# Peptides against a protein of PDB entry 3OAK, part 25

Target 1, 145 residues: chain A of PDB entry 3OAK
Amino acid sequence: DDLEQYLDEKILRLKDEMNIAAQLDIDTLNKRIETGDTSLIAMQKVKLLPKVVSVLSKANLADTILDNNLLQSVRIWLEPLPDGSLPSFEIQKSLFAALNDLPVKTEHLKESGLGRVVIFYTKSKRVEAQLARLAEKLIAEWTRP

## One batch from the design tools (peptide; aimed at target 1 T106 L109)

Design b1_p19_7 (made by RFdiffusion4)
Pose (drawn by RFdiffusion4):
Structure b1_p19_7 (pose): chain A 145 residues (1-145), chain P 19 residues (1-19)
Amino acid sequence: as target 1 above (145 residues)
Amino acid sequence: EELEEEIDEEYEELLETAE
């Protein structure tokens, strides 16, 4: 019905917006490298983050989020950038906190590649200790026999 | 390179264990 299509469209639009924002930040960081212009900063993901947190925090949107592979975009947001730098602390914390509340299943991890990037957060030296503990906790919730 | 390989292995193991 219309309501279900409306919700799918809402999540699909957010997925595309998140992908555009990540790609624009990557272009900015590549541009920052090719040209050593130190004033260049990547802020598109940070600007969109409140909208992403608002959607991820609604329990009545969990099915729509999971069914439409929005977690693929979340994985893109968590990936290290071309120079090896991580996204801002606010993005990392907000995304991990939202993942703690979502009923993520193996199929979602498979389609999103989210598990691979969370393992990176347990190894990275640039990740704050509290977020590493959250990543380890999530890996544990997902590697149950 | 080695870290990426280790992450890939752990990821595959994670998916197998979650089954």

Design b1_p19_7_s3 (made by RFdiffusion4, then SolubleMPNN; from b1_p19_7, 6 letters changed)
Fold by OpenDDE base, seed 2:
Structure b1_p19_7_s3 (fold): chain B 145 residues (1-145), chain A 19 residues (1-19)
Amino acid sequence: as target 1 above (145 residues)
Amino acid sequence: DELEKEIEEEYKELLEIGE
């Protein structure tokens, strides 16, 4: 219906914005590596984060979020950056918190690749202990009977 | 590389449990 269409379009627009933000940050960091210009700072994901968190936190959007594979964009935001570093502490924490409240199923993990990335956060030595625990909590929720 | 292999295996297990 009209509402469903509106919500789909809203989520798909956000998905696109997230993907663009991720790519722009990657471009910035690649240029930083190539030129050595340390004044280049990747800020696009950070700027968009409040909007992402706002959308992910709305229970009435859960089905739309999952059906449109917004979790793929969440996965992209969690992947390591060109210099080998991880996304900011705030991005990790905010996304893990938001994911905890979504009714994520196996099919969503498969189509988004999110499960693999979250497992990475439970194993990586570069991840803060606090965030590793949040990742472990997600894995526990997704693997419960 | 070794870590990546472990991650892949654990990811598969995650999917199997969820099914």
Scores: peptide ipSAE 0.032, ipTM 0.588, DockQ to the pose 0.720
OpenDDE base, seeds 1, 3, 4, 5: peptide ipSAE 0.027, 0.030, 0.026, 0.028; ipTM 0.600, 0.623, 0.541, 0.585; seed 3 fails the geometry check

Design b1_p19_8 (made by RFdiffusion4)
Pose (drawn by RFdiffusion4):
Structure b1_p19_8 (pose): chain A 145 residues (1-145), chain P 19 residues (1-19)
Amino acid sequence: as target 1 above (145 residues)
Amino acid sequence: SEFEEEWFEEGIELYEEYE
């Protein structure tokens, strides 16, 4: 029905917006490298983050989020950038907190690649200790026999 | 599981690439 299509469209639009924001930040960081212009900063993901957090925090949107592979975009947002730098602390914390509340299943991890990037957050030296503990906790919730 | 091992190893590879 219309309501279901409306919700799918809402999540699919957010998925595309998130992908555009990540790609624009990547372009900015490549541009920052090719040209050593130190004023260049990547802020598109930070600008969109409140919208992403608002959608991820609604329990009645969990099915729509999971069915439409929005977690793929979340994984993109958590990936290290071309120079090896991580996204802002605010992005990491907000995304991990939201994942703690979502009923993520193996199929979602498979389709999103989210599990791979969370493991990276348990090994990275640049990740704050509290967020490493959250990442480890999530890996544990997902590697149950 | 095999799947859990795969994405674990891939996460290690990602770590090695960027650290």

Design b1_p19_8_s1 (made by RFdiffusion4, then SolubleMPNN; from b1_p19_8, 10 letters changed)
Fold by OpenDDE base, seed 2:
Structure b1_p19_8_s1 (fold): chain B 145 residues (1-145), chain A 19 residues (1-19)
Amino acid sequence: as target 1 above (145 residues)
Amino acid sequence: SALFEEMRQEGLELAKKYE
């Protein structure tokens, strides 16, 4: 219906915005590596983060979020950066917190690739202990009967 | 589940890649 179509378009637009932000940050960091210009700072994801968190927190958008594979863009935001570093502490914390309230199923974890990445956060020795615990909490919720 | 175990192994491999 009209509402369903509106919500689909809203989520798909956000998905596109997230993917663009991720790519722009990658481009910035690659240029930083190439030129040695330490003044180049990747800020596109950080700028968009409040909007992402707001959308993920809306209970009435849960089905639309999962059906349109927005979690794929969440996964992209959590992957290691070109210089081998991880996304900012704030991005990790905010996304892990938001994911905790979604009715995520195994099929969503597979189609988005998010399952693999969150498990990475539970095992990586470079991840802050506080954030590793948040990732572990998600895994526990997703594996419960 | 078998599918989750597969994702677990993939996550472990990713962690090893960036150690």
Scores: peptide ipSAE 0.599, ipTM 0.939, DockQ to the pose 0.813
OpenDDE base, seeds 1, 3, 4, 5: peptide ipSAE 0.597, 0.598, 0.596, 0.598; ipTM 0.939, 0.939, 0.939, 0.939

Design b1_p19_8_s2 (made by RFdiffusion4, then SolubleMPNN; from b1_p19_8, 8 letters changed)
Fold by OpenDDE base, seed 2:
Structure b1_p19_8_s2 (fold): chain B 145 residues (1-145), chain A 19 residues (1-19)
Amino acid sequence: as target 1 above (145 residues)
Amino acid sequence: SEFFKEMIEEGEELAKKYE
């Protein structure tokens, strides 16, 4: 219906914005590595984060979020950056918190690739302990019988 | 689950890559 269409379009627009933000940050960091210009700072994801959190926190959008594979964009935001660093602590914390409230199923893990990346956060030595625990909690929930 | 097994293995490999 009209509402469903509106919500789908809204989520798909956000998905596109997230993907663009991620790519712009990647481009910035690649240029930083290439030129040595340390004044280049990747800020696009950080700027968009409040909007992402706002959408992910709405229970009535859960089905739309999952059906449109927004989790793929979440996965992209969590992946290591060109310089080997991880996204900001705030991005990690916000996304893990949001994921904790979503009814993620195996099919969503398959189509998004999110599980692999969250496992990474349970193993990486560069991840804050509190966030590693959140990642572990997610994996436990997703892999339960 | 074979999927979960692969998921875990892939994640561990990713962690090893950036170790």
Scores: peptide ipSAE 0.727, ipTM 0.964, DockQ to the pose 0.902
OpenDDE base, seeds 1, 3, 4, 5: peptide ipSAE 0.724, 0.727, 0.726, 0.725; ipTM 0.963, 0.963, 0.963, 0.963

Design b1_p19_8_s3 (made by RFdiffusion4, then SolubleMPNN; from b1_p19_8, 9 letters changed)
Fold by OpenDDE base, seed 2:
Structure b1_p19_8_s3 (fold): chain B 145 residues (1-145), chain A 19 residues (1-19)
Amino acid sequence: as target 1 above (145 residues)
Amino acid sequence: SELFKEMIEEGEKLAEKYE
C-alpha cells in the first residue's frame, strides 16, 4: 500500500546515502595514502550517523529495515578502512547499540554479511574492550534459541 | 548452527587479516 511503499523508499534512500558516504570516505582515505596529504579527513559517515541512528531506532521501521537489507550498509560501515584502521569509536558504539533493538534473524545476517563482521569485533585485539563486549552481546542474542 | 560456525571462521580470518 501507499504507506509501505513510502517506508520502503525512505529506507532505500538511506541505504544509498550510507553506501555513498562509505565510498566517499574510502576515496578520501585512499587519496590521503596516495598523496600523503594528512589534511584529508574522512567525515561523510560521521556526518550521516545521526540520521542513521534515528532511523534504526524507530520500532515501526524494523520490518522495512530488515526487508530492504539496510543491515548490509550497516555492515559496510563497520568494515576496516583502507589504512587498516577501524571506523570511529562513535560509529561502532552507535551502530552496536542500535542493532541491539532490532529483531535480527539468521536470514538477515546471511544476506547482509553482518554476522561475520560483528564476530570480527569479538575476535580482534585492536577493538576497544567496551565495544567488543557490545559485539559479544549481539552474538549472544542472535544465537539464542 | 552451521551458519554461525561459518561466520565465526570468517570473522576470525578477518581479524587475522588486519592484525
Scores: peptide ipSAE 0.469, ipTM 0.914, DockQ to the pose 0.823
OpenDDE base, seeds 1, 3, 4, 5: peptide ipSAE 0.467, 0.461, 0.452, 0.465; ipTM 0.914, 0.912, 0.910, 0.913

Design b1_p19_8_s4 (made by RFdiffusion4, then SolubleMPNN; from b1_p19_8, 10 letters changed)
Fold by OpenDDE base, seed 5:
Structure b1_p19_8_s4 (fold): chain B 145 residues (1-145), chain A 19 residues (1-19)
Amino acid sequence: as target 1 above (145 residues)
Amino acid sequence: SSLFEEMIKEGEKLAEKYE
């Protein structure tokens, strides 16, 4: 119906915006590496983060979020950057917190690739201890019988 | 599940790649 179509379009637009933000930040960081210009700062994801968190927190959007594989874009935001660094502390913290309230199933983890990446955050020695604990909490919830 | 076990293996590989 009209509402379902509106919600689908809303989530798909956000998904596209997230993917664009991620690519723009990658482009910025690649240019920083190539030129050595340390004034180049990747900020597109940070700018969009409040909108992402707001959408992920809406209970009425949960089914639309999962059905349209928005978690794929969340996964993209959590992946290591061109210089090998991880996304900002704030991005990690905010996304892990938001994911905690979603009814994520194994099929969503597979189709998005998010399961693999969150497990990475539990295994990597480079991840801040506080954030590793949040990742571990998610894995525990997703593997609960 | 076998699917989750595969996710664990892939996650570990990803961690090893960047360490």
Scores: peptide ipSAE 0.456, ipTM 0.908, DockQ to the pose 0.796
OpenDDE base, seeds 1, 2, 3, 4: peptide ipSAE 0.449, 0.454, 0.444, 0.438; ipTM 0.907, 0.908, 0.905, 0.904

## One batch from the design tools (peptide; aimed at target 1 P82 G115 F120 K123)

Design b1_p20_1 (made by RFdiffusion4)
Pose (drawn by RFdiffusion4):
Structure b1_p20_1 (pose): chain A 145 residues (1-145), chain P 20 residues (1-20)
Amino acid sequence: as target 1 above (145 residues)
Amino acid sequence: ALWEEYHAEGEELAEEAEAK
């Protein structure tokens, strides 16, 4: 019905917006490298983050989020950038806190590649200790026999 | 097998990111 299509469209629109924001930040960081212009900063993901957090925090949107592979975009947002730098602390913390609340299943991890990037957060030396503990906790919730 | 793949790729990615 219309309501279900409306919700799918809402999540699909957010997925595309998130992808555009990640790609624009990547372009900015490549541009920052090719040209050593130190004033260049990547802020599109930070600007969109409240909208992403608002959607991820609604329990009644969990099915729509999971069915439409929005977690693929979340994995893109957590990936290290071309120079090896991580996204801002606010993005990492907001996304991990939202994942703690979502009923993520193996199929979602498979389609999103999210498990791979969370393992990266348990190894990275640039990740704050509390977020590493959250990542480890999530890995544990997902590697149950 | 899936988690083995994730662990191998996530660890490799961590090494590549730290090298930068």

Design b1_p20_1_s1 (made by RFdiffusion4, then SolubleMPNN; from b1_p20_1, 9 letters changed)
Fold by OpenDDE base, seed 5:
Structure b1_p20_1_s1 (fold): chain B 145 residues (1-145), chain A 20 residues (1-20)
Amino acid sequence: as target 1 above (145 residues)
Amino acid sequence: DFWAEAEAEGTKLAEEAESL
């Protein structure tokens, strides 16, 4: 199936791009901490965010997204940064919104590690109340019998 | 139990992040 193969490759490419963006931002922030150069700004995830949101919003890609463990890269994007801070509010809001519309199952949470990270957002004192509520909503939906 | 473990790990992650 040529279409299936094309979609798999598309998602896997995005997965790689997301992982690279996350690492580049981490490298930038680590250098900022090391040098004290406040002009260093992590922007790679922000630049890629529109593409990520576009892909996550496509209903016809849901199975491909879940089967290829793209949620692992979503988890990576949501993890706290080297200085303990969180990704931008916009990244958090966009990803939580996208997750709300995906048919996420327990197996996907296990293989991606996303469950742990979303729980983190329900407990962290650094998370905005609005996003904490979104995280709580997701957990409630995922634990529903 | 998956969720029990996830909660423990998520809590630990929060504590670690807030300690920085």
Scores: peptide ipSAE 0.534, ipTM 0.926, DockQ to the pose 0.908
OpenDDE base, seeds 1, 2, 3, 4: peptide ipSAE 0.504, 0.509, 0.525, 0.529; ipTM 0.920, 0.921, 0.925, 0.925

Design b1_p20_1_s2 (made by RFdiffusion4, then SolubleMPNN; from b1_p20_1, 10 letters changed)
Fold by OpenDDE base, seed 5:
Structure b1_p20_1_s2 (fold): chain B 145 residues (1-145), chain A 20 residues (1-20)
Amino acid sequence: as target 1 above (145 residues)
Amino acid sequence: SFFEEAEREGTELAEKAESL
């Protein structure tokens, strides 16, 4: 119906915006590496983060979020950057908090690739201890029978 | 299983990222 279509379009628009923000930040970081211009700062994801958190926190959007594979864009935002560094601590913290409240199932992990990336956060030596613990908690919850 | 494969891939991703 009209509401379902509106919600789908809203989530798909956000998904597209997230993907664009991620790519723009990658482009900025690659240019920084190539030119040595340390004034180049990747800020697109950080600028969009409040909107992402707002949407992910809405209980009435959970089904739409999962059905439209928004978690794929969440996965993209969590992946290591071109220089091997991680997204900002704030992005990590906010997204892990949001994931903790979503009814994520195995099928969503498969279609998004999120499982692999969260496991990465349990293995990486560059991850802050508190976030590694959150990642471990999520994996434990997702692997429960 | 899916999670066993994900664990392998996640570990590989971590090793790759830390080598950069």
Scores: peptide ipSAE 0.371, ipTM 0.890, DockQ to the pose 0.915
OpenDDE base, seeds 1, 2, 3, 4: peptide ipSAE 0.363, 0.245, 0.363, 0.360; ipTM 0.887, 0.793, 0.888, 0.887; seed 2 fails the geometry check

Design b1_p20_1_s3 (made by RFdiffusion4, then SolubleMPNN; from b1_p20_1, 8 letters changed)
Fold by OpenDDE base, seed 2:
Structure b1_p20_1_s3 (fold): chain B 145 residues (1-145), chain A 20 residues (1-20)
Amino acid sequence: as target 1 above (145 residues)
Amino acid sequence: SFFEKEREEGEKLAEEAEAK
């Protein structure tokens, strides 16, 4: 119906915006590495984060979020950056908090690739302990019968 | 299983990132 279509389009637009933000930040960081220009700062994801958090926090959007594979964009945002570093602590914290409240199923993990990345956060030495624990919690929940 | 494979791949991702 009209509402469902509206919500789908809203989520798909956000998904596109997230993907663009991630790519722009990657481009910025790659250019920083190539040129040595330390004035280049990747800020696109940070700028968009409040909007992402707002959408992910809405329980009534859970089905729309999952059905449109927004978790793929969440996965992209969590992946290591070109220099091997991780996205900002705030991005990590916000996204893991949001994931904790979503009814994520195995099928969503398969189509998004999110499982692998969250497991990465349980293993990486560059992850803060509190976030590693959150990642472990999610994995435990997703692997339960 | 699915998660066993995901775990292996996640570990590989961690190793690759930390090698940089």
Scores: peptide ipSAE 0.592, ipTM 0.939, DockQ to the pose 0.899
OpenDDE base, seeds 1, 3, 4, 5: peptide ipSAE 0.573, 0.588, 0.581, 0.588; ipTM 0.935, 0.938, 0.937, 0.939

Design b1_p20_1_s4 (made by RFdiffusion4, then SolubleMPNN; from b1_p20_1, 9 letters changed)
Fold by OpenDDE base, seed 2:
Structure b1_p20_1_s4 (fold): chain B 145 residues (1-145), chain A 20 residues (1-20)
Amino acid sequence: as target 1 above (145 residues)
Amino acid sequence: DLFEEWEKEGTKLAEEAESL
């Protein structure tokens, strides 16, 4: 099916872009740590965030998103950074909001590694209370029969 | 239980991140 193929390719391209953005930010932060150059700012994820949110918000893309394991890239974006800090508040908030509207199943959590990371957000002292609550809400929804 | 496993791993991840 031409449409299905088009949608798959679209999601896979976004997945690649997300992974690249994450790696570039990691590289920037590592260089900042190594050199002490505080002018180095990781901004690749922030720049791409609007596009990510736009795609994740499309109900008609839910199956394509889940089937292509885009949640793996979402997980990567949520992981702690080299200095132990977390991604920006806006990234966290946007991604958790998007996750709340997706029909995520246990299999998707497993293949993406997202389950572990969301639980991390319920445990970390560096997470804002409101986002910890969102993480807890997701866990509750995913563990219900 | 899978979620119990993730809870343990998630906790470890939090501890590791906070140790930096």
Scores: peptide ipSAE 0.445, ipTM 0.907, DockQ to the pose 0.872
OpenDDE base, seeds 1, 3, 4, 5: peptide ipSAE 0.428, 0.431, 0.431, 0.426; ipTM 0.902, 0.903, 0.903, 0.901

Design b1_p20_2 (made by RFdiffusion4)
Pose (drawn by RFdiffusion4):
Structure b1_p20_2 (pose): chain A 145 residues (1-145), chain P 20 residues (1-20)
Amino acid sequence: as target 1 above (145 residues)
Amino acid sequence: SEELEEEKEEDQEEWEELTS
């Protein structure tokens, strides 16, 4: 019905917006490298983050989020950038806190590649200790026999 | 970069081992 299509469209629009924001930040960081212009900063993901957090925190949107592979976009947001730098602390924390609340299944991890990037957060030297503990906790919740 | 590609392969392999 219309309501279900409306919710799917809401999540699909957010997925595209998240992808555009990640790609624009990547272009900015490549541009920052090719041209050593130190004033260039990547802020599109940070600007969109409240909208992403608002959607991810709604329990009645969990099915729609999971069915439409929005977690693929979340994985992109967590991936290290071309120079090896991580996204801002606010993005990392907000995304991990939201994942703690979502009923993520193996099929979602398979389609999104989210498990790979969370493992990276357990190894990275640039990740704050509390977020590493959250990443390890999530890996544990997902590697249950 | 090549380093990032290697890291992604290693993370993927570790993830597959853990979820096997």

Design b1_p20_2_s1 (made by RFdiffusion4, then SolubleMPNN; from b1_p20_2, 8 letters changed)
Fold by OpenDDE base, seed 3:
Structure b1_p20_2_s1 (fold): chain B 145 residues (1-145), chain A 20 residues (1-20)
Amino acid sequence: as target 1 above (145 residues)
Amino acid sequence: SKELEEERERAEKEWEKLMS
Protein backbone atom coordinates (compact mmCIF):
# COMPACT_ATOMS: atom_id res chain seq x y z
CA ASP B 1 0.00 0.00 0.00
CA ASP B 2 1.54 3.23 -1.20
CA LEU B 3 -0.24 5.41 1.34
CA GLU B 4 0.72 3.21 4.27
CA GLN B 5 4.32 3.20 3.14
CA TYR B 6 4.28 6.96 2.76
CA LEU B 7 2.88 7.42 6.25
CA ASP B 8 5.39 4.99 7.74
CA GLU B 9 8.24 6.87 6.14
CA LYS B 10 6.82 10.16 7.34
CA ILE B 11 6.63 8.99 10.94
CA LEU B 12 10.03 7.34 10.82
CA ARG B 13 11.55 10.56 9.52
CA LEU B 14 9.92 12.51 12.32
CA LYS B 15 11.11 9.95 14.84
CA ASP B 16 14.65 10.41 13.59
CA GLU B 17 14.32 14.20 13.65
CA MET B 18 13.04 14.09 17.22
CA ASN B 19 15.91 11.91 18.36
CA ILE B 20 18.43 14.18 16.68
CA ALA B 21 16.85 17.27 18.23
CA ALA B 22 17.01 15.71 21.68
CA GLN B 23 20.65 14.75 21.28
CA LEU B 24 21.60 18.18 19.96
CA ASP B 25 19.98 19.82 22.96
CA ILE B 26 21.80 17.44 25.29
CA ASP B 27 25.08 18.26 23.57
CA THR B 28 24.39 21.97 23.84
CA LEU B 29 23.61 21.79 27.52
CA ASN B 30 26.62 19.61 28.25
CA LYS B 31 28.82 22.14 26.50
CA ARG B 32 27.13 24.93 28.44
CA ILE B 33 27.96 23.15 31.68
CA GLU B 34 31.53 22.46 30.63
CA THR B 35 32.34 25.92 29.31
CA GLY B 36 30.08 28.13 31.37
CA ASP B 37 28.96 29.81 28.15
CA THR B 38 25.48 31.02 29.05
CA SER B 39 24.81 31.99 25.45
CA LEU B 40 24.44 28.31 24.61
CA ILE B 41 20.72 27.62 24.60
CA ALA B 42 19.09 24.32 23.72
CA MET B 43 16.39 25.13 21.18
CA GLN B 44 16.19 22.15 18.84
CA LYS B 45 13.24 20.46 20.50
CA VAL B 46 11.37 23.75 20.78
CA LYS B 47 11.89 24.41 17.09
CA LEU B 48 10.54 20.99 16.15
CA LEU B 49 7.69 20.97 18.68
CA PRO B 50 5.02 22.42 16.38
CA LYS B 51 5.64 19.67 13.84
CA VAL B 52 5.55 16.99 16.53
CA VAL B 53 2.29 18.31 17.96
CA SER B 54 0.78 18.56 14.50
CA VAL B 55 1.58 14.94 13.72
CA LEU B 56 0.45 13.62 17.09
CA SER B 57 -2.89 15.40 16.72
CA LYS B 58 -3.83 13.73 13.44
CA ALA B 59 -6.22 10.84 13.94
CA ASN B 60 -5.30 9.32 10.59
CA LEU B 61 -1.71 8.94 11.80
CA ALA B 62 -2.50 7.28 15.13
CA ASP B 63 -1.91 3.71 13.96
CA THR B 64 1.28 4.69 12.17
CA ILE B 65 2.50 6.59 15.21
CA LEU B 66 1.90 3.67 17.54
CA ASP B 67 3.11 0.96 15.15
CA ASN B 68 6.41 2.73 14.58
CA ASN B 69 6.95 3.41 18.29
CA LEU B 70 7.07 7.19 17.92
CA LEU B 71 6.20 7.22 21.62
CA GLN B 72 9.78 6.20 22.30
CA SER B 73 10.89 9.53 20.88
CA VAL B 74 8.23 11.28 22.93
CA ARG B 75 9.69 9.55 25.97
CA ILE B 76 13.16 10.69 25.00
CA TRP B 77 11.92 14.27 24.74
CA LEU B 78 10.53 14.07 28.27
CA GLU B 79 13.74 12.72 29.81
CA PRO B 80 15.64 14.88 32.30
CA LEU B 81 18.39 17.03 30.83
CA PRO B 82 22.11 16.93 31.71
CA ASP B 83 21.75 19.64 34.34
CA GLY B 84 18.92 17.74 36.00
CA SER B 85 16.26 20.07 34.67
CA LEU B 86 13.25 18.98 32.66
CA PRO B 87 12.14 20.05 29.19
CA SER B 88 10.35 23.37 29.02
CA PHE B 89 6.86 23.81 30.42
CA GLU B 90 5.55 24.19 26.89
CA ILE B 91 7.07 20.93 25.70
CA GLN B 92 5.65 19.05 28.67
CA LYS B 93 2.21 20.59 28.34
CA SER B 94 2.01 20.09 24.59
CA LEU B 95 3.12 16.48 24.72
CA PHE B 96 0.82 15.56 27.60
CA ALA B 97 -2.08 17.13 25.76
CA ALA B 98 -1.26 15.27 22.57
CA LEU B 99 -0.87 11.96 24.41
CA ASN B 100 -4.29 12.37 25.93
CA ASP B 101 -5.89 12.10 22.49
CA LEU B 102 -3.98 9.04 21.28
CA PRO B 103 -5.39 5.53 21.63
CA VAL B 104 -2.35 4.41 23.62
CA LYS B 105 -2.36 0.82 24.84
CA THR B 106 -0.29 -0.85 27.52
CA GLU B 107 1.88 -2.56 24.93
CA HIS B 108 2.85 0.82 23.46
CA LEU B 109 3.79 2.12 26.89
CA LYS B 110 5.99 -0.89 27.53
CA GLU B 111 7.82 -0.82 24.22
CA SER B 112 8.43 2.93 24.42
CA GLY B 113 9.21 3.33 28.10
CA LEU B 114 6.79 6.23 28.18
CA GLY B 115 4.90 4.90 31.18
CA ARG B 116 7.83 5.08 33.57
CA VAL B 117 8.68 8.60 32.47
CA VAL B 118 5.14 9.90 32.87
CA ILE B 119 4.94 8.35 36.34
CA PHE B 120 8.12 10.24 37.13
CA TYR B 121 6.31 13.45 36.24
CA THR B 122 3.59 12.66 38.77
CA LYS B 123 6.07 12.67 41.66
CA SER B 124 9.13 14.75 40.78
CA LYS B 125 9.66 18.02 42.62
CA ARG B 126 10.92 19.46 39.34
CA VAL B 127 7.46 19.30 37.79
CA GLU B 128 4.87 22.05 38.03
CA ALA B 129 1.74 20.99 39.87
CA GLN B 130 -0.43 21.61 36.83
CA LEU B 131 1.66 19.27 34.70
CA ALA B 132 1.89 16.67 37.44
CA ARG B 133 -1.90 16.53 37.42
CA LEU B 134 -1.92 16.03 33.66
CA ALA B 135 0.58 13.21 34.06
CA GLU B 136 -1.58 11.65 36.76
CA LYS B 137 -4.57 11.77 34.45
CA LEU B 138 -2.66 9.94 31.75
CA ILE B 139 -1.46 7.26 34.16
CA ALA B 140 -4.98 6.78 35.45
CA GLU B 141 -6.33 6.37 31.92
CA TRP B 142 -3.59 3.97 30.89
CA THR B 143 -3.79 1.77 33.97
CA ARG B 144 -7.52 1.60 34.55
CA PRO B 145 -8.89 -1.98 34.69
CA SER A 1 21.82 14.56 41.02
CA LYS A 2 21.25 11.98 43.70
CA GLU A 3 17.72 13.19 44.27
CA LEU A 4 16.91 12.95 40.58
CA GLU A 5 18.25 9.43 40.41
CA GLU A 6 16.14 8.44 43.39
CA GLU A 7 13.05 9.93 41.79
CA ARG A 8 13.74 8.07 38.57
CA GLU A 9 14.31 4.83 40.43
CA ARG A 10 11.04 5.16 42.32
CA ALA A 11 9.18 5.89 39.11
CA GLU A 12 10.73 2.88 37.41
CA LYS A 13 9.78 0.57 40.25
CA GLU A 14 6.24 1.89 40.34
CA TRP A 15 5.80 1.40 36.60
CA GLU A 16 7.17 -2.13 36.74
CA LYS A 17 4.78 -2.90 39.55
CA LEU A 18 1.82 -1.54 37.60
CA MET A 19 2.73 -3.50 34.49
CA SER A 20 3.53 -6.79 36.26
Scores: peptide ipSAE 0.618, ipTM 0.943, DockQ to the pose 0.554
OpenDDE base, seeds 1, 2, 4, 5: peptide ipSAE 0.614, 0.607, 0.616, 0.615; ipTM 0.942, 0.940, 0.942, 0.942; seed 2 fails the geometry check

Design b1_p20_2_s2 (made by RFdiffusion4, then SolubleMPNN; from b1_p20_2, 8 letters changed)
Fold by OpenDDE base, seed 5:
Structure b1_p20_2_s2 (fold): chain B 145 residues (1-145), chain A 20 residues (1-20)
Amino acid sequence: as target 1 above (145 residues)
Amino acid sequence: SKELEEEEKRAEKEWEELTA
């Protein structure tokens, strides 16, 4: 199926772009710590965020997103940064909102590691209360009998 | 950070309990 192949390739390309953006931001922050250059700002994920949100919001891409484990890249984007801080408020809020509308199953959470990370957001003192509540909502939905 | 690591470990344990 030509369409299925096209969609798979599209999602896999985005997955790669997300992983690269995350690594570039990590590299930037590590360099900031190493050199003390406070002008170094990690913005690669933020720049790519609108594209990520656009893709995650498309219902007709849900199966392709889940089958290609794009949630692994979402998990990577949510992990703590080298300085111990969390990704920007906007990234957290946008991703949690997008995840809320996806038909995520336990198997997807396991293969991506996203389940563990979202639970972290429900309890960590580093997380804003508003975002912790969004994380709690996701966990409640995913663990529904 | 030891504190961050502990928070992550607690999250891991809770996730494992939920999916066991």
Scores: peptide ipSAE 0.550, ipTM 0.926, DockQ to the pose 0.592
OpenDDE base, seeds 1, 2, 3, 4: peptide ipSAE 0.523, 0.038, 0.541, 0.543; ipTM 0.919, 0.652, 0.923, 0.924

Design b1_p20_2_s3 (made by RFdiffusion4, then SolubleMPNN; from b1_p20_2, 7 letters changed)
Fold by OpenDDE base, seed 4:
Structure b1_p20_2_s3 (fold): chain B 145 residues (1-145), chain A 20 residues (1-20)
Amino acid sequence: as target 1 above (145 residues)
Amino acid sequence: SEELKREEEEAEKEWEELTA
């Protein structure tokens, strides 16, 4: 119906915005590495984060989020950056918190690639202990029989 | 880095094991 279509379009637009933000940050960091210009700071994801969190937190959007594979963009945002670093602490914390409230199923993890990435966060020594524990919690919940 | 690569590979293996 009209509402369903509206919500789909809303999520798909956000998905696109997220992907663009991620790529812009990657481009910025690659340029920083290439030029040595330390004034180049990747800020696109951080700027968009409030909107992402707002959408992910809305219960009435959960089905639309999952059906449109927005988690793929969440996964992209969590991927390691060109310099080997991870996304900002705030991004990690916000996304893990949002994921905790979504009815994520195994099929969503597979189609998005999010499962592997979150497991990575349980292993990486560059992840803050508290976030590693959050990642562990998510994995435990998602792998329940 | 080699460390990052190792961590990613370990994560992949674990995910595969969990979903096998």
Scores: peptide ipSAE 0.615, ipTM 0.940, DockQ to the pose 0.629
OpenDDE base, seeds 1, 2, 3, 5: peptide ipSAE 0.606, 0.613, 0.608, 0.609; ipTM 0.938, 0.940, 0.939, 0.939

Design b1_p20_2_s4 (made by RFdiffusion4, then SolubleMPNN; from b1_p20_2, 7 letters changed)
Fold by OpenDDE base, seed 4:
Structure b1_p20_2_s4 (fold): chain B 145 residues (1-145), chain A 20 residues (1-20)
Amino acid sequence: as target 1 above (145 residues)
Amino acid sequence: SEELEKERKEAEEEWEKLMS
């Protein structure tokens, strides 16, 4: 219906915005590496984060989020950066918190690749202990019978 | 880095194990 279509379009637009933000940050960091220009700072994801969190927190959007594979973009945002570093602590914290409230199923983890990435956060030495524990909690919840 | 790739590999292996 009209509402469902509206919500789909909303989520798909956000998905696109997230992907663009991620790519722009990657481009910025790659250029920083290539040129040594330390004034180049990747800020696109951080700028968009409040909107992402707002959308992910809406209970009425849960089905639309999952059906449109927005988690793929969440996964992309959690991927290591060109210099091998991880997204900002704030991004990690906010996304993990948001994921905790979504009814994520195995199928969503597979189609998005999010499962593998979150497991990575349980293993990476660059992840804050508190976030590693949250990642472990998510994996446990997602893989329970 | 070597460490990053190790972590990636371990994560992939664990995920595959969980999904097997």
Scores: peptide ipSAE 0.617, ipTM 0.941, DockQ to the pose 0.582
OpenDDE base, seeds 1, 2, 3, 5: peptide ipSAE 0.611, 0.614, 0.607, 0.612; ipTM 0.940, 0.940, 0.939, 0.940

Design b1_p20_3 (made by RFdiffusion4)
Pose (drawn by RFdiffusion4):
Structure b1_p20_3 (pose): chain A 145 residues (1-145), chain P 20 residues (1-20)
Amino acid sequence: as target 1 above (145 residues)
Amino acid sequence: STELEEEEEEDQEEWDTLTS
């Protein structure tokens, strides 16, 4: 019905917006490298983050989020950038907190590649200890026999 | 970069092992 299509569209629109924001930040960081212009900063993901957090925090949107592979975009947002730098602390923390609340299943991890990037957060030296503990906790919740 | 690609492969192999 219309309501279900409306919710799917809401999540699909957010997915595309998140992808555009990640790609624009990547372009900015590549541009920052090719041209050593130190004033260039990547802020599109940070600007969109409240909208992403608002959607991820609604329990009644969990099915729609999971069914439409929005977690693929979340993985993109967590990936290290071309120079090896991580996204801002606020992005990392907000996304991991939201994942702690979502009923993520193996099929979602398979389609999104989210498990790979969370493992990276357990190894990275640039990740704050509390977020590493959250990443380890999530890996544990997902590697149950 | 090549380094990031190698790290992604390692992470993927580790994830596959853990979820196997």

